# Designs tried in a protein design run: peptides against a protein of PDB entry 9IZ0. Part 326

Target 1, 345 residues: chain A of PDB entry 9IZ0
Amino acid sequence: ITCLGSNGHTYKQLVKGGNDDLRQDAVMEQVFEQVNGFLRSYRKTSQRNLSMRTYKVIPLALKTGVIEWVQDTIPLGEYLDSAHKVYHPKEWSLSTCRKLIAEKQMEDLETRLKVYDLVCRHYRPVFRHFFLESYADPVQWFTTQTNYARSTAVASVLGHVLGLGDRHGQNILIDKTSGEVIHIDLGIAFEQGKKLPVPECVPFRLTRDVVDGMGITGVEGVFRRCMEFTLETLRREEDSLLSVLEVLRYDPLFSWLISPLRRMKKQKMQLENFNQPESGNITTDASRDPKIQRNNVSGESEAERAILKVRQKLSSTLSVEASVGELIRIAQDPSYLALMFCGWS

## One batch from the design tools (peptide; made by RFdiffusion4, then SolubleMPNN)

Design b2_p29_6_s3 (from b2_p29_6, 18 letters changed)
Fold by OpenDDE base, seed 5:
Parts: C-alpha cells; sequence; structure tokens
Structure b2_p29_6_s3 (fold): chain B 345 residues (1-345), chain A 29 residues (1-29)
C-alpha cells in the first residue's frame, strides 16, 4: 500500500498478514538498532560508518503488520538471476542448477560435492557487474563496492552471532544508491535455520556471488577487516548485547523457536520452486489453526540456550582475527555450501 | 504515538479492502 505520512510524503509500505510473526522481525530490528549504537560508539567501527541496515517494522497484531518498503533496492537473487542470463547466456539456468542439487539432496557428501562443483562450473559469479553497471564514476564505483563489503561484513558477524537463518538471495536486498545490504525476513534467528527441512550449516551467506561483489580483493581486505572490527565491538559490548537479549527472554510474545507454520511455508516454497508454478488459487482456509499452547517452560529453556550460544560466539578464547578467519573459511567451505538449497550463487 | 499509527494503518487497510472488494488478507499477500 501507499500511505500519506503526516509530513505530506507518500510512503510505500508492505502490509503483511497471516502466518508471518512481524513481531519477530520488529524485535530483531530493535536488536540491530542497539548494535548500531555500539558500532557508532567504537572508534574503529564509527570511522568506517559500520552499521546493520535496518527497516521499520510495525506489528499491528499477532499476525499482521506493516513493513517499510525499502526504496531503491533490489533482491540479490533477482539481480543475480537477471545478470547471469545477460553475462553467461550459454551457462545453465538457475532452475537447472536447483533441480540438479535437489535430485542429489539425499545422496552422500561426496556425490553432493561433485554435483555442487559441476553446478559451479556452469553457473559463474556475476555480482561484480552490479557495481560496474550501476556506477560509471570510478569514485562512486569504489565507494559503493566498499559500502557493500562493509555492510556485508557487519551483517555476516551479526548473522553468525544472532544465528540468523533463511539468508537466501530474496531475503538480502541491495541498496542501489549506497551498495549496502539490507537483510529482511528476520523470523529465523538463534540457529533455528538448522531446524529447517534443508538445514543451514553456514554461519552466514558468503557464496561465490556474495564474494564477487567485493571486487578483486574478494574477502581479503575491506570485508575481513570490517568483520574483525565488528566482532571486536561485539566482544567489547558483550554484556550490553546479552542484556538486550535477556529483555527478549521475558517478552512472552517473542518466539525463540521457528513456528511449525513457517517451517511448512518454507518447505512448500522449497518444493514449489521445483514444480512449475501452476497458478492454482490455494485458498488456504486460515480459520482452523489450532491454538498451539506454547508451553512457556519450553520457551525459557530455549531462550537460555540461545543466549548461551551468543555468549559462546563472543568468547575471547580465539583472537578476533582467528575467529573471523575460521568463520570466513566455514562460510566458503564447499562441504557446507553443497548442502545448501542454493550454495553456488 | 505508535498505537495511533497502528489504528490509522488498520483503518487505511480496511478502506483499501472495501474499495477493492477483497479481504484485508488478500491485500496483505
Amino acid sequence: as target 1 above (345 residues)
Amino acid sequence: EEEKRKEEILKLLEEAAKARGISIEEILE
């Protein structure tokens, strides 16, 4: 919808109803705003304008709300599919790659690695072209590519620490003006992505196209250094971050667990992406969702486990450099990427 | 302020749904 603001400006707003608990997204955005406070207070992160890009979420009811329409953005996956057809018209389609990976989903790791490598050879990275096409001025090109690497570094550290799941190319927007990434659909957090039908095994999305967007240095340079500064800031502010998460522990409306409905919806979307969209009006009769009595006792134990995992990820047992080095290694490891729904792009 | 903004947005949704002859849920999909 388009709303007229009290300031006389028209704002596009995405209104969301039904199965998405927009309160989860709103709470995660509040956590990001607090983290952005820490990043602004610390010299090494403030000097680089490091931030997690946020969007406004206004939950109206348990199942309804308004999301800020982020203007001048494109989903990463939409750009990559379009650009791949232009730059590599002789390579495989995204649908072909998806099909081949899914046909081998139940096979052993060795077979899945062979199929992943085969897909990678027939679907090459193109995301560098976003910056080359969008920014003819060399200074703007360099600035926006730097902003992309910086924002991706912040999002990668936060995504790991908070255990953000569902980081596919449609849930990552690119700001066409700044080159910054905007993460949307935040309702899979605290490692609940591991409970999906296809478990998420990577700490954050660092696929070949995500790296290609960083330019000639790839992960080495701006990205790595900005991850290090972000992790250093979060380690310094550990008690402050944990205090923010403890407030969520006592929010009776916050869900530390992925909803069964969201798992089913994602399972359907994963299956339907393989079947041609028959335009069948599935009138999901929303009436009979049984009141799943959330046993409060199970929620508190999961919150405590989630907070404990955040603390463990902020541990100073390894240096910042060693911790970031290991995260980058795991996020790029073919043995994990081959297990993902779309690990090649 | 946020509650008033919620009520205004809900009213706008109800008006938009009525104007299109669709449910609020169908505007939200």
Scores: peptide ipSAE 0.000, ipTM 0.284, DockQ to the pose 0.019
Fold by OpenDDE base, seed 3:
Structure b2_p29_6_s3 (fold): chain B 345 residues (1-345), chain A 29 residues (1-29)
Amino acid sequence: as target 1 above (345 residues)
Amino acid sequence: EEEKRKEEILKLLEEAAKARGISIEEILE
């Protein structure tokens, strides 16, 4: 739909009436708006205009809402698939890489690492070309690449701290005007992504293509420093952030658990992406899986555990630099990336 | 061609940094 605002501007909006609960997305966007307040109040982050890019979400009912249409964006995964075909037409297709990883998903770590390395050699990074293609002016190229590295750093820290899972290339938009990243589909928060059939093992997405977009310095330039300043700000504002999350603990509309429907949808998407034949006996009898009985953990107990994990991630036991260094190391570790659905790009 | 453009941009940034008496990193700031 197109709406006319009170300011006389027209806004495109997506009305979603599907199976997704937009309340969780709306709550996460509100948390990001509060965090953006903290980033604006702290000199080191405000000077760099550090922010999590947000989009407007208005939940209308349990499964319906209005989402802002983020104009001038492209999904990272869509760009990478298209660019890889242009720049590396003799390399393997994304479908070939996915099949090879999926065929070996039940093998040992050593075998999976060998397959991951093989895929990486036949599917090279291309994301640097986004900036080179889109910006003819050197100043614009540099500004947008810097904005990308900055926004990716903020999103990476927040993704780790808030336990944002399922950060695949379709859930990350690139703003073609600013170079900033926009994270969408925020319905998996507080480490609920670890409960997926293919668990999220990395703190945030820092694949070879995500790094290739940062330019010649990779992670050692703007990205690392902006992660450090962001984490320093969040540690300073720990009590403020925890107070925001405590309000959500008592929100009867907020679910600290992944909805069974969203879990099934993500399971189906994972299975389809792996080209695993639907073993036809995923009978809709969600009632009898004894693994669901372990989900009788009260939503309150999951909220308490989630808040405790946020507090633990904000701990000053390690320096900001040491904490960021470890996060960057883990996010780039082949032993974790080889376990992902698409860890090579 | 693209690597040559990267080198040219890097050189422009080095010149701009030098002209401001700041690091390339501080031009990013």
Scores: peptide ipSAE 0.015, ipTM 0.412, DockQ to the pose 0.012; fails the geometry check
Fold by OpenDDE base, seed 1:
Structure b2_p29_6_s3 (fold): chain B 345 residues (1-345), chain A 29 residues (1-29)
Amino acid sequence: as target 1 above (345 residues)
Amino acid sequence: EEEKRKEEILKLLEEAAKARGISIEEILE
């Protein structure tokens, strides 16, 4: 839909209906706005204009809302699939790579690492071309690549601290004007991604293509430094951030747990992406769901565990540099990336 | 504002070039 704003400008809006938990997105966007306040108040982050890109989410009803249409964006995964066909037309398709990883999903780590390495050899990074092909002016090219590295650094720290999951290439938009990343579909937070059918084991998305977009320096330079300054700001503002999260503890509309329905939807989307025929005989014998005792793990006890994990991630036990170094190492570790749904790009 | 941004960009290019042992021109190729 197109809405006329009170300022006389027209805004495109996406109306989402159905089963999407737009309330979780709206809450995470509010947390990001508070964090953006902390980033603006701290000299090291404000001097670099460090921010998490936000978008407006207006929940209208249970599972219905209006989302700001971010114009001039492309999903990272859409760009990468297109660019890979152009720059590497003799390499494997994304579907071939996905299939090979899935066929080995139940194998040992050594076998999964061999398949991951094989996929990586036949699916090379291309994301640097986004900046090279979009900006003929060297200053614009460098500015947009720098903005990408900066925004990715903020999103990586914040995504780790808040335990954002489901960070696949369709949930990360690239702004074609600024080069900044925009994270969407924020309904998997506080490490609930570890409860997916393919558990998330990386702190944030730092795949080979995410790194290739940072240009020749890769993770070294702008990205690392901006992660350090962001983490330093969040550690300084720990009590303020925890106070914001404590307000969410009392929000009866916020779900600290991934819904079984969302988990099943993600499982289906993973299976459909593998072209596995619906083996029709998954009798949803909904009757033989054992009484998994609804351990009335009160929503309060899940909130408390989530807040405790945020506090632990903000711990000053390690230096900012050591903490960022370890996060970057883990996020790029083939032993973790080989376990992911799409860890190669 | 734009001039400060250009200076920051140039400084970042110099840091990037220096970190790789290459020229600024070789980063832009």
Scores: peptide ipSAE 0.007, ipTM 0.313, DockQ to the pose 0.011
Fold by OpenDDE base, seed 2:
Structure b2_p29_6_s3 (fold): chain B 345 residues (1-345), chain A 29 residues (1-29)
Amino acid sequence: as target 1 above (345 residues)
Amino acid sequence: EEEKRKEEILKLLEEAAKARGISIEEILE
């Protein structure tokens, strides 16, 4: 939809219809705006213009809303698939890599690690080329790569602290003008990604391509330092952040749990990405719902557990540097990435 | 500080209410 603003400017807006509840996205964007307030107030983060890129979400109904169209963006996964075909035309296709990982999904960790390593050797990182292609001026190249590393650092810390899930390459947009990352589809939070059919085992997405975009220093440059400054800011503002989350505890429309419908949708999308379109009636025998004991854990008890996990992630028991070091280590650990749906890119 | 937190919370509730097309009271019920 194209809307004429009261200022006489024309805004392109995406009307999202379907089964996606935009209310969770809108609430998470509000949490990000509050965190952006903390980042602007703290000297170490404000001097670097550290922010989580946000977008406007206006939920209109249970399954309908208006999303701000983020202009001049591309999904990370769309760029990477296209760039890999250009720069590595003799390597394996993304579909071949996905198939090999899927075929071994039920195997032991040792077998999955061997397949992950094999896929990694035949699907090399290309995301450095985004910056090299898009910016002919060396100053613009360096600036945009720096903005990418900064925005990725903020998103990584926030993604860990808030337990953001479903961080696949289609849910991460790259701004072609600034190089900043924009996270979309925020309806899997507070570690509910661990309840997906393929559990999320990493604190945030730090795959080889995500690192390749940081340039020659990888994680040891701007990225690590900006993670440290972001985590230091969030630890300082712990009580303020927890107060924002306590408001969500009383929001009857905020789901602290992944909806069964969203879980089924993500399961179907994961299965469809593995199946070639053979027209076979996959009767999804919905019957093997493992008896997740519906412990009638009140929505309040799940909110309390979520807030407690946020507090635990903000703990000062380890230094900021040690905490960031461990998060970076875990996020890059092949033993976790080999268990993921798409941990190689 | 506590008043500022209350104002930030109130603003978040107002934005949440506005985004949903409901009253602040209906968010608190």
Scores: peptide ipSAE 0.007, ipTM 0.294, DockQ to the pose 0.014

Design b2_p29_6_s4 (from b2_p29_6, 15 letters changed)
Fold by OpenDDE base, seed 3:
Structure b2_p29_6_s4 (fold): chain B 345 residues (1-345), chain A 29 residues (1-29)
Amino acid sequence: as target 1 above (345 residues)
Amino acid sequence: EEKKKKEEILKLLEEAAKALGISVEELLE
């Protein structure tokens, strides 16, 4: 739908209907707008224009809403699949890589690391080419690559602190105009992604292609420094951030638990990513899994746990530099990346 | 191939820094 705003501007809107609860996404976008306020108020982040890219979500009913159409974007995973075929036509297909990882998913860590290394040798990073092919002007090229590294740093800190999960290549958009990242499908927050059949092991997505987009300095340039300034700002504004999250604790529209429908959809998507046959019995027995019955902990106790976990992540016990250094190390650790559906790209 | 791409990237950084009238170091800050 195209809407004319009261300001005379036309806005393209996506009306989403069906089984997707947009209330979670709308709440997370509101949290990001508050965080963007903190980033604008602090000199070190404001002078670098650090922000989490947001999009408007208006929930209309329990499972329907209006989403802002983010123009001039591409999903990271869509770009990477197309670019890999162009720049590395003799390497393995994405389907071959997924199959090999899936065939070894039940093996020990040593075997999974060997398969991950093999996949990495036959599927090289290409995301540097997004900037090189899209921007002929050196200033535009550098500006957009810098914006990418900056926005990825902000999203990485927020992803860790707020426990954003399921950050796969289809949930990360690249803005073709600015080079900035836009995170979508925010319905898995506060470490609820750890309750998926394949739990998220990394604090944020920092795969080889995510790093390749940062240019010659990789993680040691703009990215690391912008993570440090972002985390310093969030530590300074800890009480303000926790106050925003406490309001959500009492919001009857916000669920601190992953909805059964989102869980089923993500489980299905995980099985499809591994080309595993739908064993028709998993959909019925998932309601009977005694681990899921123990997760019928009151929404209040999960909210309390989530807020405590945010406070722990904002702890000043370690320096900002040490904390960021450890997060970058864990996010790039092959022992975690080898456990992911697509940790190689 | 990777080294050649790094040299090309470095050259683009130098061109960008020159266009802005700043150092490559200041450009990377």
Scores: peptide ipSAE 0.019, ipTM 0.547, DockQ to the pose 0.013
Fold by OpenDDE base, seed 4:
Structure b2_p29_6_s4 (fold): chain B 345 residues (1-345), chain A 29 residues (1-29)
Amino acid sequence: as target 1 above (345 residues)
Amino acid sequence: EEKKKKEEILKLLEEAAKALGISVEELLE
């Protein structure tokens, strides 16, 4: 929809109708704005203009809202699929890679690692081409690549600390003007991604293509340093961040748990993305799986556990450098990436 | 060719920044 603003400017807006509760997105965007306040107040982060890119979410009803359409963006996954066909036309299709990973989903780690390595050999990184193609001027090219590495670093730290899930290539937008990343569909937070049918095992998305976009230095340049400065800021503002999250504990509209409906929707999307035939006997009898112990853990106890887990991630037990080093290591570890829905790109 | 030229420019910038004891970011600011 195109809306005429009170200022006479036309804004493109996406009306998202469906089953997704945009209230979770709106709440997470509010948390990001508070964190952006901390990043602006701290010298090491403010000097680098470090921020989580936000978008306006206006929840209109339980399942409908207006999302500000982020203009001049492309989904990372859309760019990567198109660019891979151009630069590597003799390599495997994304659908072939997905199929091979899915066929081995129930196998042991050794078998899954072999298939992941095979897929990686037949699907090479291409994301560096985004910057090489989009920016003719060397200064613009370098600036936008730097902005990408900076924004990815902020999003990676925040994504880890807040336990953001569902960070697939369609939920990460690239701003074509700035090179910055914009994370969308924020409804899987506080490690609820571990409760998906394919559990999330990495702290944030740091796949080969995400790294290829950082240029020659990869993770060891701007990205690592900006992760360190971001984590240092969040550790300094721990009490402030926890206070923001405590307000959400009392928000009756915020769900600390992934809804069964959202889990089923993500399961369906995973099956569709794997081109697995709908085994028609997925009896929608969500009533009878007895092993989902609804631990009737009060929503309050889930919020308390989530806040405690955020505090644990902000612990100063390890240096900032050691903590960031371990996060980068885990996020790139083939033993975790081979278990992911799409860990190869 | 253009890719190779950008890689050469970046290498020159990295060498210049290293020679100045600054980041490539600070060299371009």
Scores: peptide ipSAE 0.023, ipTM 0.477, DockQ to the pose 0.012
Fold by OpenDDE base, seed 1:
Structure b2_p29_6_s4 (fold): chain B 345 residues (1-345), chain A 29 residues (1-29)
Amino acid sequence: as target 1 above (345 residues)
Amino acid sequence: EEKKKKEEILKLLEEAAKALGISVEELLE
C-alpha cells in the first residue's frame, strides 16, 4: 500500500497478514529504540553515531499489521547470490552448497567440517564488491563501509544480548544509501533459535561474506571497537535495559517462546530452500495440539529465564574486550558455522 | 583500477590509524 504521510511525503507500506507475529517485531523495534537512546547518551557510542536501524511496525490485529517499507534496501542474501554469479561464475551455485550441507546434516562434526571447508573453497566471499561498486568516490565508499561495520557491530551485540535468531541473509537488509544493516523478522528472540530444527549455535551472523564487507581489517578494525563500545554502553545501562524487558514480562500478548506453528513454518521453509525431496512420510501425526494451557505461570517463568539470560550476557565478570573477543571467536568458529543452515556466506 | 585504488587508500588509512592508536574514523574527523 502507498500512503500519503501528514508531512506530504508518500510512504510505501507492507501489509503483512498470516502467521507472522508482528507484535513481537514491534516490541523488538521498541527495545531497539530504547537502546538507541542509550547509544546516543553515551559519549563513545554517540561520537560514532552508533545505532540499531529500526523500521516502523504497526500491529493492527493478532498476527496482522503494517510494516514500513524500507526503501533503497536489498536483502544481503539477494546481493550475495547475484554478486557471486558475477565474480565467481566457475564456483558452485548456492543451491549446490545448500544441498551438500543438507545431505550431511545428520553426520558427525568431523564430516560436517570437511563439507563446510569444501563448500567454502568453492563459494568465496564477494560482499566487499557491494561497497566497491555502489560508491564512485573513495570518501563515500569508505564512509558507507564504515557505516556497515558500525551497524553490524551494534546489531551483533544486540542480537547476542537479546538472543535474536533466524539471522539469515534474507532477514538482513543493506541500506544502499548509508551502507547500514537493517534486521527484519524479529520473531525469534531470547535464544529461541536454539529450538529450531537446525539449532543456531552462533551468537550473531559473522560469516565470511559479513566479514568481507568490513574491508581489509575485517573484524579487527571498526567492527571490534564498535562492538566493545556498544557492549560497554549496554553494561552501563543494564538496569534500564532490564526495566524495558520487565515491562514486556507483563504484556499478555508478548511471546517469550517460539510457537510450534512458527517452528513448523521455519522448518518447511528450510526444507524447501534445501530442495530436499519431500520425504513423503510426514506422518501428519496430528498429535493433538496439546492444549498447552499457557499457564500464565509458564510464561512468567520463561520471561524470568530470558531476563536472567540477558543479565548474564551483560555480566562484567570479563572485560568488554575479552567478552567481545570471545563472541567474535565463537561467531567465526568453523565448528559452529558448519552446523548452521548457511554458515559459509 | 578504481577498486585497487580504494583498497590502497583504505589500507593506508588503517595503517595510519593503527600507528596512531586511534580509529580510522578518529583519523578522518
Scores: peptide ipSAE 0.021, ipTM 0.493, DockQ to the pose 0.012
Fold by OpenDDE base, seed 2:
Order: C-alpha cells, then structure tokens, then sequence
Structure b2_p29_6_s4 (fold): chain B 345 residues (1-345), chain A 29 residues (1-29)
C-alpha cells in the first residue's frame, strides 16, 4: 500500500498477514539493531561500517503487520534466474535443475553428489554480472562489490550464531544502490531450519553465486576478514548478546520452536516450487493457527537450549580465524550443499 | 474489496500509532 503522511511524503508499505511471522521478524530485527550497536562500538568493525541491514517491522493486531518497503531492492533469486537466462542461455533452466535434485532427494549421498555436480556444470555462477552491469564507474563497482562482501560476511556470522534458517534466494534482497544484502522472513531461527522437510545443513548461505558476487578473491578477500572481525566483536559482546536473548525467553509472543503450520506451509511451498516454473506472487492466505496450548515448560527448556547453542557458537576454544575457516569450509562443502533444496546457486 | 481492505489497514495503523502515542508518519518512518 502507499500511505500519504501528514508531512506530505508518500510511504510505500508492504502489508503482510500472519501475526506469528511478523512478530518473529520484529524480534529478530531488534536483535540485529543491538548487534549493530556492538559493531559500531568495536574499532575493527566500525572502521568498515559493518552492519546487518535491518528493516522496520510493525506487528499489528488481527494477523496483520506493516513492513517497511525496502526501496531499490531485488530478491537474489530473481536476479540470478534472469541473469542465468541472459549470460548462459544454452545452460539448464532453474526448473530443470530443481527437478533433477528433487527426483534424487531420497537417494544416497553419492547419488545426490553426482546430481549436484551435474547441475553445477550445467548452471554456472553469474552473480558477478550484477556488479559489472549495474555500475559503470569502476569506483562504484568496487565499492558496491565490497559492500556486498561486507554485508554478506555480517549476515553469515549472525545467521550462524542465531541459527537462521530458510535462507533461500527469495529471502535475501540485494540493495541496488549500496550492493548490501538484506535478509527477510526471519521467523526460522535457533536451528529450527533443521526441522524443515529439507533440513538446513549449512551454517549460512554460501553457494557458488553468493561467492561469485564477491569478485576475483571470492571468500579469501573482504568476506573472510569481515567474518573474522564480526565474530571477534560477537565473542567480545557475548554476555551482552546473551542478555538480549534472555529477554526473549520471557517474551510470551516469541516462539523458540517452528510452528507446525509454518512447517506445513514451507513443506507445501517446497512441493509447489518443484511443479511451478513461474515465481508467481503466492499470496499465502492467513490460515487460522489453532490455539496450540504452548506448554510453558517446553518453551522454557527450548529457550535454554537455544541460548546454550548461541554460547557454544561464540566459544573461544578455537581462534577466530580457525572458526571462520571451518564455517566457510562447511558452508561450501558439496556434501552439505547436495542435500539442500537449492545448494547449487 | 481492495478499497475496503486499504481502509481497514489505515484504521489499524491509526490504532497502532495512537497506542504508541506517535503519529502514523512516525510509525512509518
């Protein structure tokens, strides 16, 4: 919708139905704003303007909410599908790749790796072209590509630490002005992505196209260094971050578990994405969540487990460099990516 | 139907802004 303010400005707003989803998003955005405070306070992150890009989420009554319209953005998945058709018109379609991965979903790891490799050879990375085609000035090109690598590094560390799931290409926006990534649909957190019909096996999205956008240095340039500085900041601010998460333990509106309805909805969307080639605007009707009696005892134990997992991910047992090195390795490992719904792009 | 839905959304924004003690503009900024 477009609202006209009393100030004479027009505000574009996205109205979504579904109270639970928007409340989860709003809480995660509040956590990101606190983390952005830590990143601004620490010299190594502040000097690089490292931040998680946030957007305003206002949960409203009656399963409605307002989301800030992130202007001048494109979903990563929308750009990549279009760019593959332009730069590699003789390669396989995204629908063909999805179908081949789906047909082998119940097969062994060896068979799934062979299909993943085959798909990768017939669907090559193109995301470097976003920066090359969008920015004619070399300084703007380099600056925006650097901002992309920086923002992706912050989002990757935070996504791992907070256990963000459902990081598909439609839930990651690219800001066309800055080159920064904006993560949306944050309602799958604290490793609840492992409970999806296709389990999340990687710590964050670091697919071949995500890496191709980093330019010639790939992960070994700005990205790795910015992951290290971000993780160093989060380890320093561990107690502050845990204190923010402890407040959420007592929020009766926050869910530490994926709702059965959200799980079923994601299952349906995964099945529909196997059959439909077109990215139609699936206006998902606001299904009535049955009053699941949240057994209070189960919620507290899941919150405690989630906070313990965050603490474990912030452990200083390994160096920052060793921890980041292992995260990058796992996030790019074909043995994990071949198990994902869309691990090739 | 679309007009009625926009009016319902505007009313919810006004109620939310009023509950926060802010303008609808400050709610949207």
Amino acid sequence: as target 1 above (345 residues)
Amino acid sequence: EEKKKKEEILKLLEEAAKALGISVEELLE
Scores: peptide ipSAE 0.000, ipTM 0.278, DockQ to the pose 0.018

